# Peptides against a protein of PDB entry 2Q3Z: the designs that were tried, part 145

Target 1, 272 residues: chain A of PDB entry 2Q3Z
Amino acid sequence: YVLTQQGFIYQGSAKFIKNIPWNFGQFEDGILDICLILLDVNPKFLKNAGRDCSRRSSPVYVGRVVSGMVNCNDDQGVLLGRWDNNYGDGVSPMSWIGSVDILRRWKNHGCQRVKYGQCWVFAAVACTVLRCLGIPTRVVTNYNSAHDQNSNLLIEYFRNEFGEIQGDKSEMIWNFHCWVESWMTRPDLQPGYEGWQALDPTPQEKSEGTYCCGPVPVRAIKEGDLSTKYDAPFVFAEVNADVVDWIQQDDGSVHKSINRSLIVGLKISTKS
Target 2, 254 residues: chain A of PDB entry 2Q3Z as posed
Amino acid sequence: YVLTQQGFIYQGSAKFIKNIPWNFGQFQDGILDICLILLDVNPKFLKNAGRDCSRRSSPVYVGRVGSGMVNCNDDQGVLLGRWDNNYGDGVSPMSWIGSVDILRRWKNHGCQRVKYGQCWVFAAVACTVLRCLGIPTRVVTNYNSAHDSNLLIEYFRNSEMIWNFHCWVESWMTRPDLQPGYEGWQALDPTPQEKSEGTYCCGPVPVRAIKEGDLSTKYDAPFVFAEVNADVVDWIQKSINRSLIVGLKISTKS

## One batch from the design tools (peptide; made by RFdiffusion4, then SolubleMPNN)

Design b2_p23_3_s1 (from b2_p23_3, 9 letters changed)
Fold by OpenDDE base, seed 1:
Structure b2_p23_3_s1 (fold): chain B 272 residues (1-272), chain A 23 residues (1-23)
Amino acid sequence: as target 1 above (272 residues)
Amino acid sequence: KEIEKELIFPDSAESKKLLEELK
C-alpha cells in the first residue's frame, strides 16, 4: 500500500465494473518535495506554522490536511473539480493516467489549481500524497454512492403527482464514487478504531468549514457509530443511505415511497 | 468512453424507470 507505484482504479457501475490503470508514482523524482510544498501551503501552516509542523507526526492530522488540500476549494489546493463535460480550458478528468503529471503541473504553475478533476482523480492524487508521507493508503470505489447533503442518512426528494422533482436537486447518487482509505491508529478515539480510515478529497460537503472529509474509521461506518470523528454521518450515508420519494398530490396529501430497487453502496477496495 | 461518471439519481433514465415502478 506504500510501495506500489502503479495500480488500478475501479470505475463503471455495480453491474458493469470497469477499471483504469493509474500511475501513483509516489517515489518518482520530486514528488515528495511537492507533497511537502502541499503541506507548507495549507491554511493551518499559514496560520500557525509551529503548530502545524508539530502535528505532522499524526497521520490523523496529516490525512485531514491532505483531504482538504487535494481539492482547491478554500485554499491553494491541487485540483479543481468539474463535472459538466466542458473541459476545453483545461484537461479532461478522463485524460489523466497518473498523479505525477498533476502534481508537477500544480507545483510548476506556482501552486495554481489544475483543471480538472473528478472523484477518482482526487482520490488518486490523495493516495499518492499520503503514500509519499509514509501513510499506507489505497483507493476505494463505492458503487451507487450517495451524496447526502443534510446528514439525515437519506436521499430524499419531493415530487408532484407527475413525478417532477420539487425544489433544489442537492442530493444525489452516483454510479460510482472514489475516495481513499489510510491505515492509522486513532489515539483520539476510543480503543478499537485503529486500522483503515476513510478520507475523501472530492469537494462534496464542508467539514468544520473546509471541503475535506475524514479520517473516519471504516469500522465505525460498518458498525454505525456516527458519533466518530470525522464526518461519520456523511461517509455512512455514501454507503448506506436510504432513498425516499415524497409524492405530493393535488389535495395536499403526501405519500412516502421508499425506493427499494436502488441499493446504495457497494464498496470495493484495491488490493494494493 | 471507458469511464462514465454519471448520476443515477435523481435525473437519469434509470431514475425515471425506478419512479415508474414506484407508482
Scores: peptide ipSAE 0.330, ipTM 0.734, DockQ to the pose 0.102
Fold by OpenDDE base, seed 4:
Structure b2_p23_3_s1 (fold): chain B 272 residues (1-272), chain A 23 residues (1-23)
Amino acid sequence: as target 1 above (272 residues)
Amino acid sequence: KEIEKELIFPDSAESKKLLEELK
């Protein structure tokens, strides 16, 4: 989890699982220095360097910082996400084969955001950074991964009688989504939540005003403890949300339709 | 490398629209 520099990232769909090789390269020359730069340009450091540095011994704190800094939202983070297949002014997310080139590009261009990333790229870079900082980390792939917009544990849309979506909802399910799990103690929580913690560096939802996610104990997600910081409801929904279509009739009546054919969440954790 | 990253919900037409809005 710390020593392995090459691995695989699972992709595809639940029915057709695929993987790609990935060079995490946490021990390659200059990578640690880049990770330290990442910490030194984070908003919390810029606000209060002493306080930020004093908390860097906490993998909980560092993990949350890294989840926010791997994306360029809200800060001078590493990667700009893009999903519209228009990558001509950068590098296609599908072109990356490792974290090292991304991190080097970021640093060498004055910490300018690298174009472009998607979930597995975000996750892989986060994995590299966290490993580099001594935090055991693995990339996780979740098939049929839900993006719950309002943290109600449902992926829901209003549809008319013809099945057309009504309103401006942005909840969705991906064929797959990637994030990371990091091993750490949770002295900030009740006993028993030490172990794997989910962190999601893909900018999906804001957490306390910043595009970051976690750490949240995998155990908490498994047991349905949604009160556990950080972002338990969101992560829980990624793997457990129910799909609901609200069918609206012309007369204003609404019928609840539960989609039982689409099962949210099939998580695969890598061995390293 | 070709990666099949796609929204599977909502339906394909609406999913495409959502993807275009994501940046």
Scores: peptide ipSAE 0.343, ipTM 0.749, DockQ to the pose 0.103
Fold by OpenDDE base, seed 5:
Structure b2_p23_3_s1 (fold): chain B 272 residues (1-272), chain A 23 residues (1-23)
Amino acid sequence: as target 1 above (272 residues)
Amino acid sequence: KEIEKELIFPDSAESKKLLEELK
């Protein structure tokens, strides 16, 4: 996982799986130096350089930092996300074919955010950075991926008697979403949670005040241990949320309708 | 490269609108 520089990222839908080739390029000239710069401009380093550097031997710590720094939310991170199909002042997320150009652009422009990324771009860049830092990492694609906004493990909406959505539209399910899994021990947890850890660099929800996610043991998600740091409920919901529609009737009554036709979560882990 | 990332919930019409609001 650390040694492979080229691979595929899975996309599309559960019914029609697609993939694109991606050059991770962790061994290309200057990429390791850029990854080190990424660490040196992170908020924790700027706050206390000595403490930050002393913790860089921990893949748990580094993974969490990288998760936050791959996106430009809250810091001098690498990528700005955009999903509205208006990319004229930058590069379309669909145009990227590798992590190297993104990282070089970021560095060469004084660590200014690169426009633009979406989930697979965030994940791919994170994968490159983590591999550069010696952490075995792979990109993961989850089909029918839920985004639980309020951490209640539900994707839910209120609808009137005609099926029209009422209120804010904050809960969602994507045809696919990408993040990374990194191999590490978890000395900060009870025994048995060593192995693959989920990390999500796409800025979806804040974790302890920062747009980052994980690391959380894949085992914890599989077993439903939601008390496990970091961000177990959110990651669990991505792969296992229930979908609920609250139907408001004309008489003021509300009916709970569980949507059983849409099954959340079909995770594919890459082998490269 | 054409990648079709789409919201599939709450529904097609609202999903498209929601995508346009995500920045």
Scores: peptide ipSAE 0.317, ipTM 0.695, DockQ to the pose 0.108
Fold by OpenDDE base, seed 3:
Structure b2_p23_3_s1 (fold): chain B 272 residues (1-272), chain A 23 residues (1-23)
Amino acid sequence: as target 1 above (272 residues)
Amino acid sequence: KEIEKELIFPDSAESKKLLEELK
């Protein structure tokens, strides 16, 4: 989880699992220095350098900072996400084969955001950075991964009598999604939540005003403790959300339809 | 490398539309 520089990232779908090789490269020349630069340009450092530096001994604090800084939302972060297949002014997310080139490009261009990333790219870069900083970390793939927008643990839509979606389309389920899990103690929580912590650097929802997610104990998610910081309801929904359609009739009546055919969440953790 | 990243909800047609709107 710290020593392996080459690994695999799982992709595809629950029915057709695929993987790609990935060079994390945490021990390559200059990568540690770039990770330190990443910390030195984070908003918390810019606001209060002394306070930020004093907290860098905490993997909880560092993990949350890295989660926010791997994406360029809200700060001088590493990667810009894009999902519309228009990548002509950058590099296609599908073209990356490792974290090293991404990090070097970011640093060499004055910490300008690198175009472009998607979930596995965000996760892989975060994994590299966290490993560089001495935090045991692995990439995780979740199939049928839900994005709950309003933190109600449901993926739900209103539909008319013809099945057409009404209103905003902000909730979704991906064939797969990637994030990272890092091993750390949680002195900021009640005893028993040490171990793997989920962190998600893909800019999906804001946490305390910043596009970041976690750390949240994997145990808390498993046990359904949604009060546990950080972002337990969101991460829980990614792996456990129910799918609901609200069918609205012309007479104003609404029928609740639970989708039992789509099972949210099938998490695969790497062993390297 | 070709990676198939796609939405699987609410439906295929709507999923494609949603993907086109994501930037």
Scores: peptide ipSAE 0.331, ipTM 0.715, DockQ to the pose 0.108

Design b2_p23_3_s2 (from b2_p23_3, 8 letters changed)
Fold by OpenDDE base, seed 3:
Structure b2_p23_3_s2 (fold): chain B 272 residues (1-272), chain A 23 residues (1-23)
Amino acid sequence: as target 1 above (272 residues)
Amino acid sequence: DEIKKELIFPDSPESLELLKELE
């Protein structure tokens, strides 16, 4: 995984799986240096350089930092997300073919955020950075991926008696979502949680005040152990959330209906 | 186009509003 520079990223939908080629390019000239700059501009380093540097031997710590720094939310991170199809003042997320150009642009413009990214771009850049730093990493795609906003493991909507959605804010299910899994030991957890750890660099929810996610053991997610740090409930919901419709009547009564027409989560991991 | 990330639920005008909140 560390040695692979070219690969594919899965996209599309559960019924129509597609992929694009991607050049991760972790061994191209100057890329490692850029990854080190990324670490040196992270908020934790700026706050206390000595403490940050002393913790860089931990892939758990580094993984969490990278998850936060690949997006430009909260910090001098690499990518700005955009989803409205208005990319005229930057580069369309769909046009990227590799991580190298993104990272070089970021550095060459004084660590200014690169426009624009979406989930697979965030994941791919994170994969490159983590591989550069010696952490085995792969991009994963989850179809029918849920975004749980209130950490209750449900995608909930309120509807009237006619089935019309009420309210402006709701939780989400994407046709697909991408993040990364990194191989590491977890000395901070009970034995048995070493191995693949999920990290999500797409800015979806804040974790401990920063738009980052993970690392969380893939095993913990698979076994439903939501007590494991970091962000187990959120990642679990991405792949396992149930959809609930709350039907509200005029008299104030509420009826719970489980929507079984949409199955959340179909995770595909890359082999290399 | 073929690879475009899209909200599939809810499949309603509200989905567009949710996208705006993410930006």
Scores: peptide ipSAE 0.306, ipTM 0.732, DockQ to the pose 0.101
Fold by OpenDDE base, seed 5:
Structure b2_p23_3_s2 (fold): chain B 272 residues (1-272), chain A 23 residues (1-23)
Amino acid sequence: as target 1 above (272 residues)
Amino acid sequence: DEIKKELIFPDSPESLELLKELE
């Protein structure tokens, strides 16, 4: 996983799986230096350089830092996300074919955020950075991926009698979502949680005040251990949330209906 | 071969409004 520079990223839908080639390029000239710059501009380093550097031997710590720094939310991170199909002042997320150009642009423009990214772009850049830092990492695609905002493991919407959505709730399910899994031990957890850890660099929800996610043991997600740091409930919901429609009646009463017609979560891990 | 990320719940036009909230 650390040695591979070329791979594929899975996209599309559960019923129509597609992929694109991607150049991770972790061994290309200057990329390692850029990854080190990424660490040196992270908020924890700026706050206390000595403490940050002393913790860089921990893949748990580094993974969490990288998940936060790949997005530009809250810091001098690499990528700005955009989803409204208006990319005229930057590069369309769909145009990227590798991580190297993104990272070089970021560095060459004084660590200014690169426009623009979406989930697979965030994941791919994170994968490159983590591999550069010696952490075995792969990109993961989850079809029918839920985004739970309130950590209740439910995707909820309110509708009137005509099926029209009421309110400004923004919980959602995507046709696909991408993040990364990194191989590491977890000395900070009880025994048995070593192995693949999920990390999500797409800015979806804040974790301890920062747009980052993980690492959380894949085993914990599989077994439903939601107490496991970091962000187990959120990652669990991405792959196993229930959908609830709240129906508001004329008399003001509300009835909930669990909709299981759409099965949340079909995770594919890359082998490259 | 551009495959776009799309909201599948809720469906459009409400999905479009949710996209705006993510911006």
Scores: peptide ipSAE 0.287, ipTM 0.714, DockQ to the pose 0.102; fails the geometry check
Fold by OpenDDE base, seed 2:
Structure b2_p23_3_s2 (fold): chain B 272 residues (1-272), chain A 23 residues (1-23)
Amino acid sequence: as target 1 above (272 residues)
Amino acid sequence: DEIKKELIFPDSPESLELLKELE
């Protein structure tokens, strides 16, 4: 989880699992230096360098910073996400084959955001950075991955009698989503939550005002302890949200659709 | 034959709008 520089990232769908090769390249020349630059341009450092540096001994702190800095939302982060298939002014997320090129481009262009990334790209870059910083990290893929926007642990949709989506809420379920898990102790939590921690660098929801996610103990998610920082409800929902598809008729009656059943979450962790 | 991340539910314009807000 630290020494492996080449690996695979799982993609596709639950029914059709695929993978791509990926060069994490955490030991390639200059990559560690770039990771340090990433830390030095983070908002917390810019606000108070001394405080930020004093906290870099904490993998919890560093993990959270990296989660935020891998995306360019809110800061001088590495990657700009794009999902609309319009990548002509950059690089298609599907074209990347490793983290090294991305990080080098970011640094060489004055820490300008690299266009473009999607979940596996974000996760892979985060994995590289965290490994560089000495934190054991692996990429995780979750199939039928939910994005809960209102923190109710539900993915709810409303349809009229014609099957048309109603309302302004845009809950989402992806064929797959990727994030990382990092191994660390959690002295900031009650005993027993050491081990794998989920971190999600894809900008999906703000956590404490920043597009970042985690770290949250995988154990907490497994046990349903949603009070555990950071962002337990969101991560829990990614893998465990209940999906409800409502049909509202003209008479105002509402009933659950029997034509659609979806089970959220099928998590696969990569091996070193 | 590129592997793409895709919404499996729902298939609606609203989902796309949300994604734009995250960019």
Scores: peptide ipSAE 0.230, ipTM 0.672, DockQ to the pose 0.091; fails the geometry check
Fold by OpenDDE base, seed 1:
Structure b2_p23_3_s2 (fold): chain B 272 residues (1-272), chain A 23 residues (1-23)
Amino acid sequence: as target 1 above (272 residues)
Amino acid sequence: DEIKKELIFPDSPESLELLKELE
């Protein structure tokens, strides 16, 4: 998980699983230096360099910093996300074949955000950075991945009789979503939560004021321990949320849509 | 295109509006 520089990232849908080759390139020339720059431009370092540096021995701390710095939200992070298929002023997320080019572009342009990324790109870059820093990391793909905005573990919509969505539209489910899992101890938690920790660098929700996510023990997610740091409810919902699609009639009555059945969550971890 | 991330829920034209919120 640390030594492999080339691998695959799973994509597609639950019914049609696909993959692409990816060059993580954590040992290529200059990549480690770029990772160190990433740490040195993070908001915590800029606020208090001594404190930040003293905590870099903690993979928990570093993992959280990296998850925030891989995206350019809130800081001088690496990637700008875009999903509307308008990539003319940058590089299509689908065009990337490795992390190295992205990181080099970021550094060479004075740590300016690279356009553009989507979930697997964010995850892959995070994987590269974490591996560079000696943290065993793998990319994970979750099919039918939920984005729970209000932390109620439900993806819920109301539609009128014509199928038009009513009210808040912030909840969503993706055909697939990618993040990373890193191996680390969790001295900050009760015993038993060492092992794989989920980290999500794709800017989806703010955690403690920053677009970052995790680390959260995979075990905690599996066991439903939503009190576990960090961001357990959000990650739990990505793989376990219940979906309710309501149809509201003119008389105000509602019934669940039976036209579409969707099961949230099918997680696949890479072998290396 | 084969690897394009897509909103599968809600599966409606309104789902396109969600993409804008992510920008």
Scores: peptide ipSAE 0.269, ipTM 0.716, DockQ to the pose 0.084

Design b2_p23_3_s3 (from b2_p23_3, 9 letters changed)
Fold by OpenDDE base, seed 4:
Structure b2_p23_3_s3 (fold): chain B 272 residues (1-272), chain A 23 residues (1-23)
Amino acid sequence: as target 1 above (272 residues)
Amino acid sequence: SEIEKELIFPDSEESQKLLEELS
C-alpha cells in the first residue's frame, strides 16, 4: 500500500471486469517533492500557512486536502476532468499509464492543470500522492457506481412511455468509478472507525464548498452510519443507492419499470 | 481504447448530455 509502485486499476463493467497496468511511481525521483509542492499550493496553505502546516501530521487532514488538490477545481490542482471525448488539446485520459508523468507535467508547467483526467486517473494520482506522504492507499473500483446528486440515496429516472428521459437533470450510474481508500486512524470520530477511509478526488460533488470527498470510514459506509464525516451519504450512495426507473404515462400515472433492474455497487479494492 | 467508461443510465443521448455538463 505504500511500497508498491506498480499495480493494476480495475475497469470495464460488472459483467466484464478489465484492468490496466499503472505505474504509481511514488518513489521515483522528484515525486515526493512534487507532492510537497501540491500541499504548498493548496488553498488552506495560501490562506494560513502556519495552520495548514501544523495539520499535515494528520492523515485525515492531508487526505482531504489531496482529494481536493488532485482535481483542478477550485484551486491550482493537478488534473482537469473531461468526459466528452474531445481531448485534442491535451492527453486523452485513456492514454495515461502512470502517475509520474502527470505529476511531472503539472510541476514543470508551473502547477498548471494537466489535461485530461477521468476517475481512474484522479484516483491513481491521489494514490501516488498519498503513498508519497506515507499514507497507505489503494485504488478502488466500484462497478455500477451511483452518483447521487440530491442526497436521497436513490437514483431515480423518469421516462415517458417511449422511454425518453424526462426533466432537465438526471442522476447517473457509471459502469465503473474509481476512488481511493487510505488507512488511517480517526481520532476525530468515535472509537472503531480506524482503518480504511474512502477518498474521492474526482470532482463530482462539492464538500463544504470544495470539490473533494472524504475521508469517510469504510466501516461507516458498511454499517450505514451516514452521520460520520466526511461525505458519508454521497459515498454510501455510490455503493448502495437504490435505482428506480419510473415510467410516466401521459395521464400522469407513474409506475416502476419492470424491464430494468440494476444493483448499485460492486466494489473491488486493489491489493499490494 | 479498451477503457470504456460510460453511464448506464440515462440512455445514450441523455448520457452524452450529462457527460458534456460534467466536462
Scores: peptide ipSAE 0.219, ipTM 0.733, DockQ to the pose 0.102
Fold by OpenDDE base, seed 1:
Structure b2_p23_3_s3 (fold): chain B 272 residues (1-272), chain A 23 residues (1-23)
Amino acid sequence: as target 1 above (272 residues)
Amino acid sequence: SEIEKELIFPDSEESQKLLEELS
């Protein structure tokens, strides 16, 4: 998990699993230095360098910082996300073959955001950075991945009497989503939550005012302990949310229906 | 696309709008 520089990232759908090769390149020349720059430009360092540096011995702290800094939201982070297929003023997320070029571009352009990333790119760069910093990390792919926007552990769709989805803002389910899991102890939690921790660098929801996610114990997600920091409800919903259809009837009544055709969550962890 | 990143729900247009707000 720390030593592997080349691997695969799983993509596609639950029915049609695909993968791409990826060069994590954590030991390539200058990459560690870039990772240190990433730490030195994070908002917490800029606010109080002494406090930030004193906490860098904690993989929990560092993991959370990296989760926030891999995306450029709220800070001088690495990647700008884009999903509208308009990538002409940058690099298509689909064109990247490794983390090294992304990190070098970021550094060489004065820590200017790199265009563009999507979930697997964010995850892969985070994986590289965390590995550079000595934290065992792997990329995770979750198929039928839910994005709960209102923290109710549901993906809700409103439908008219004809079954057509209504509304301008609906919650999302991706065919796949990627994040990382890092191995660390959790002295900040009750005993038993050491091990794999989920971290999500894709900017989806704010956590304590910053677009970051985790670390949250994988065990807590499996056991449904939603009180566990950080961001347990959100990560839980990604893999376990129920899909609910609110169907309007002709008489104006609304019928609640559990959508059983789509099962949220099928997580695959890489072995490298 | 080669990756075929797709939204199951909701429709792509609505989701793209939301994602742009996050960008």
Scores: peptide ipSAE 0.227, ipTM 0.708, DockQ to the pose 0.094
Fold by OpenDDE base, seed 5:
Structure b2_p23_3_s3 (fold): chain B 272 residues (1-272), chain A 23 residues (1-23)
Amino acid sequence: as target 1 above (272 residues)
Amino acid sequence: SEIEKELIFPDSEESQKLLEELS
């Protein structure tokens, strides 16, 4: 995993799986230096450089920092996300073919955010950075991936008697979503949670006030242990959420309708 | 290569509005 520079990222849908080639390029000239700059501009370093540097031996700490710094939300991070198909003032997320150009652009423009990224771009850049830092990492694709806003393990919408959505629209399911898994020990947890840890650099929800996610043991997600840090309920919901429509009737009564036609979660981990 | 990233829930019209809010 650390040594692989070329790979594939899985995309498409559960029924029609596709992939694209990606150049991670973690050993290309200057990339390690850029990864170190990324660490040196993170909010924790700016707050207390000595404390931040003393913790960089922990892949748990570094993984969480990288998750936050790959996106530019709340910091001098690498990528700005955009999903509205209006990319004229930057580079379309669909045009990237590797992490190297993105990281070089970021550094060469004074750590200015690169326009634009989506989930697979965020994940791929995070994978490159983590590999550069010696952390075994792979890109993961989850089909029918849920985004649970409030960590209640449900994707919920209110609808009137005509099926029209009422209220705020914040819950969603993607045809696919990408994040990374990194191999590390978890001395901060009870025994047995060493191994693959999920990290999500796509800015979806705040974790402890920052747009970052993880690390959380893949084992914890599989076993349904939602008490383990970090962000277990959110990651669990991405792969296991139930879809619920709340139907408001004419008399004001609300009926719960569970959507059983849409099965959330089909995770594929890359082998390299 | 074309990447067909899309919201599949809620429906297409509401999903488009949500994508605009995310951007």
Scores: peptide ipSAE 0.330, ipTM 0.800, DockQ to the pose 0.102; fails the geometry check
Fold by OpenDDE base, seed 2:
Structure b2_p23_3_s3 (fold): chain B 272 residues (1-272), chain A 23 residues (1-23)
Amino acid sequence: as target 1 above (272 residues)
Amino acid sequence: SEIEKELIFPDSEESQKLLEELS
């Protein structure tokens, strides 16, 4: 999880699993230096360098910083996300084959955001950075991955009698989503939550005002302990949210759709 | 061949707005 520089990222759908090769390249020349620059341009460092540096011995702290800095939201982060297939002024997320080129481009252009990334790109870059910093990390793919926006652990859709989506809710389910899991102790939590921690660098929801996510113990998610730091409800929903598809009739009556049933979450962790 | 990343339920205006805000 630290030494492997080449790997695969799982993609596709639950029914049709695919993968791509990826060069994490954490030991390539200059990559560690770039990771250190990433830490030195984070908002917490800029606000109070001494405090930030004093906390870099904590993988919990560093993991959270990295999850925020891999995306360019709110800071001088690495990647700009884009999902609308308009990539002409940058690089298509689908074109990347490794983290090294992304990180080098970011640094060489004065820490300007690299265009563009999507979930697996964010996850892969985060994986590289965390590995560089000595934190065992792997990329994780979750199929039928939910994005809960209102923290109710539900993904709800409303449709009229013709099947047209109604309402103003922005609930989402991805065919797949990628994030990372990092191995660390959790001295900030009750005993027993050491081990794999989920971190999500894809900008989806703000955590404490910043587009970051985690770390949260994988064990906590498995056991349904949503009280644990950080962002347990959100990560839980990604893998466990209930999906409800409502049909609203003209008379105002509402009933659950019989034709649509979706099970959220099928997580695959990489071996390397 | 490019990887297909898609929402299972992508056709809401609000979902599109959210994606734009995140971009």
Scores: peptide ipSAE 0.226, ipTM 0.694, DockQ to the pose 0.089

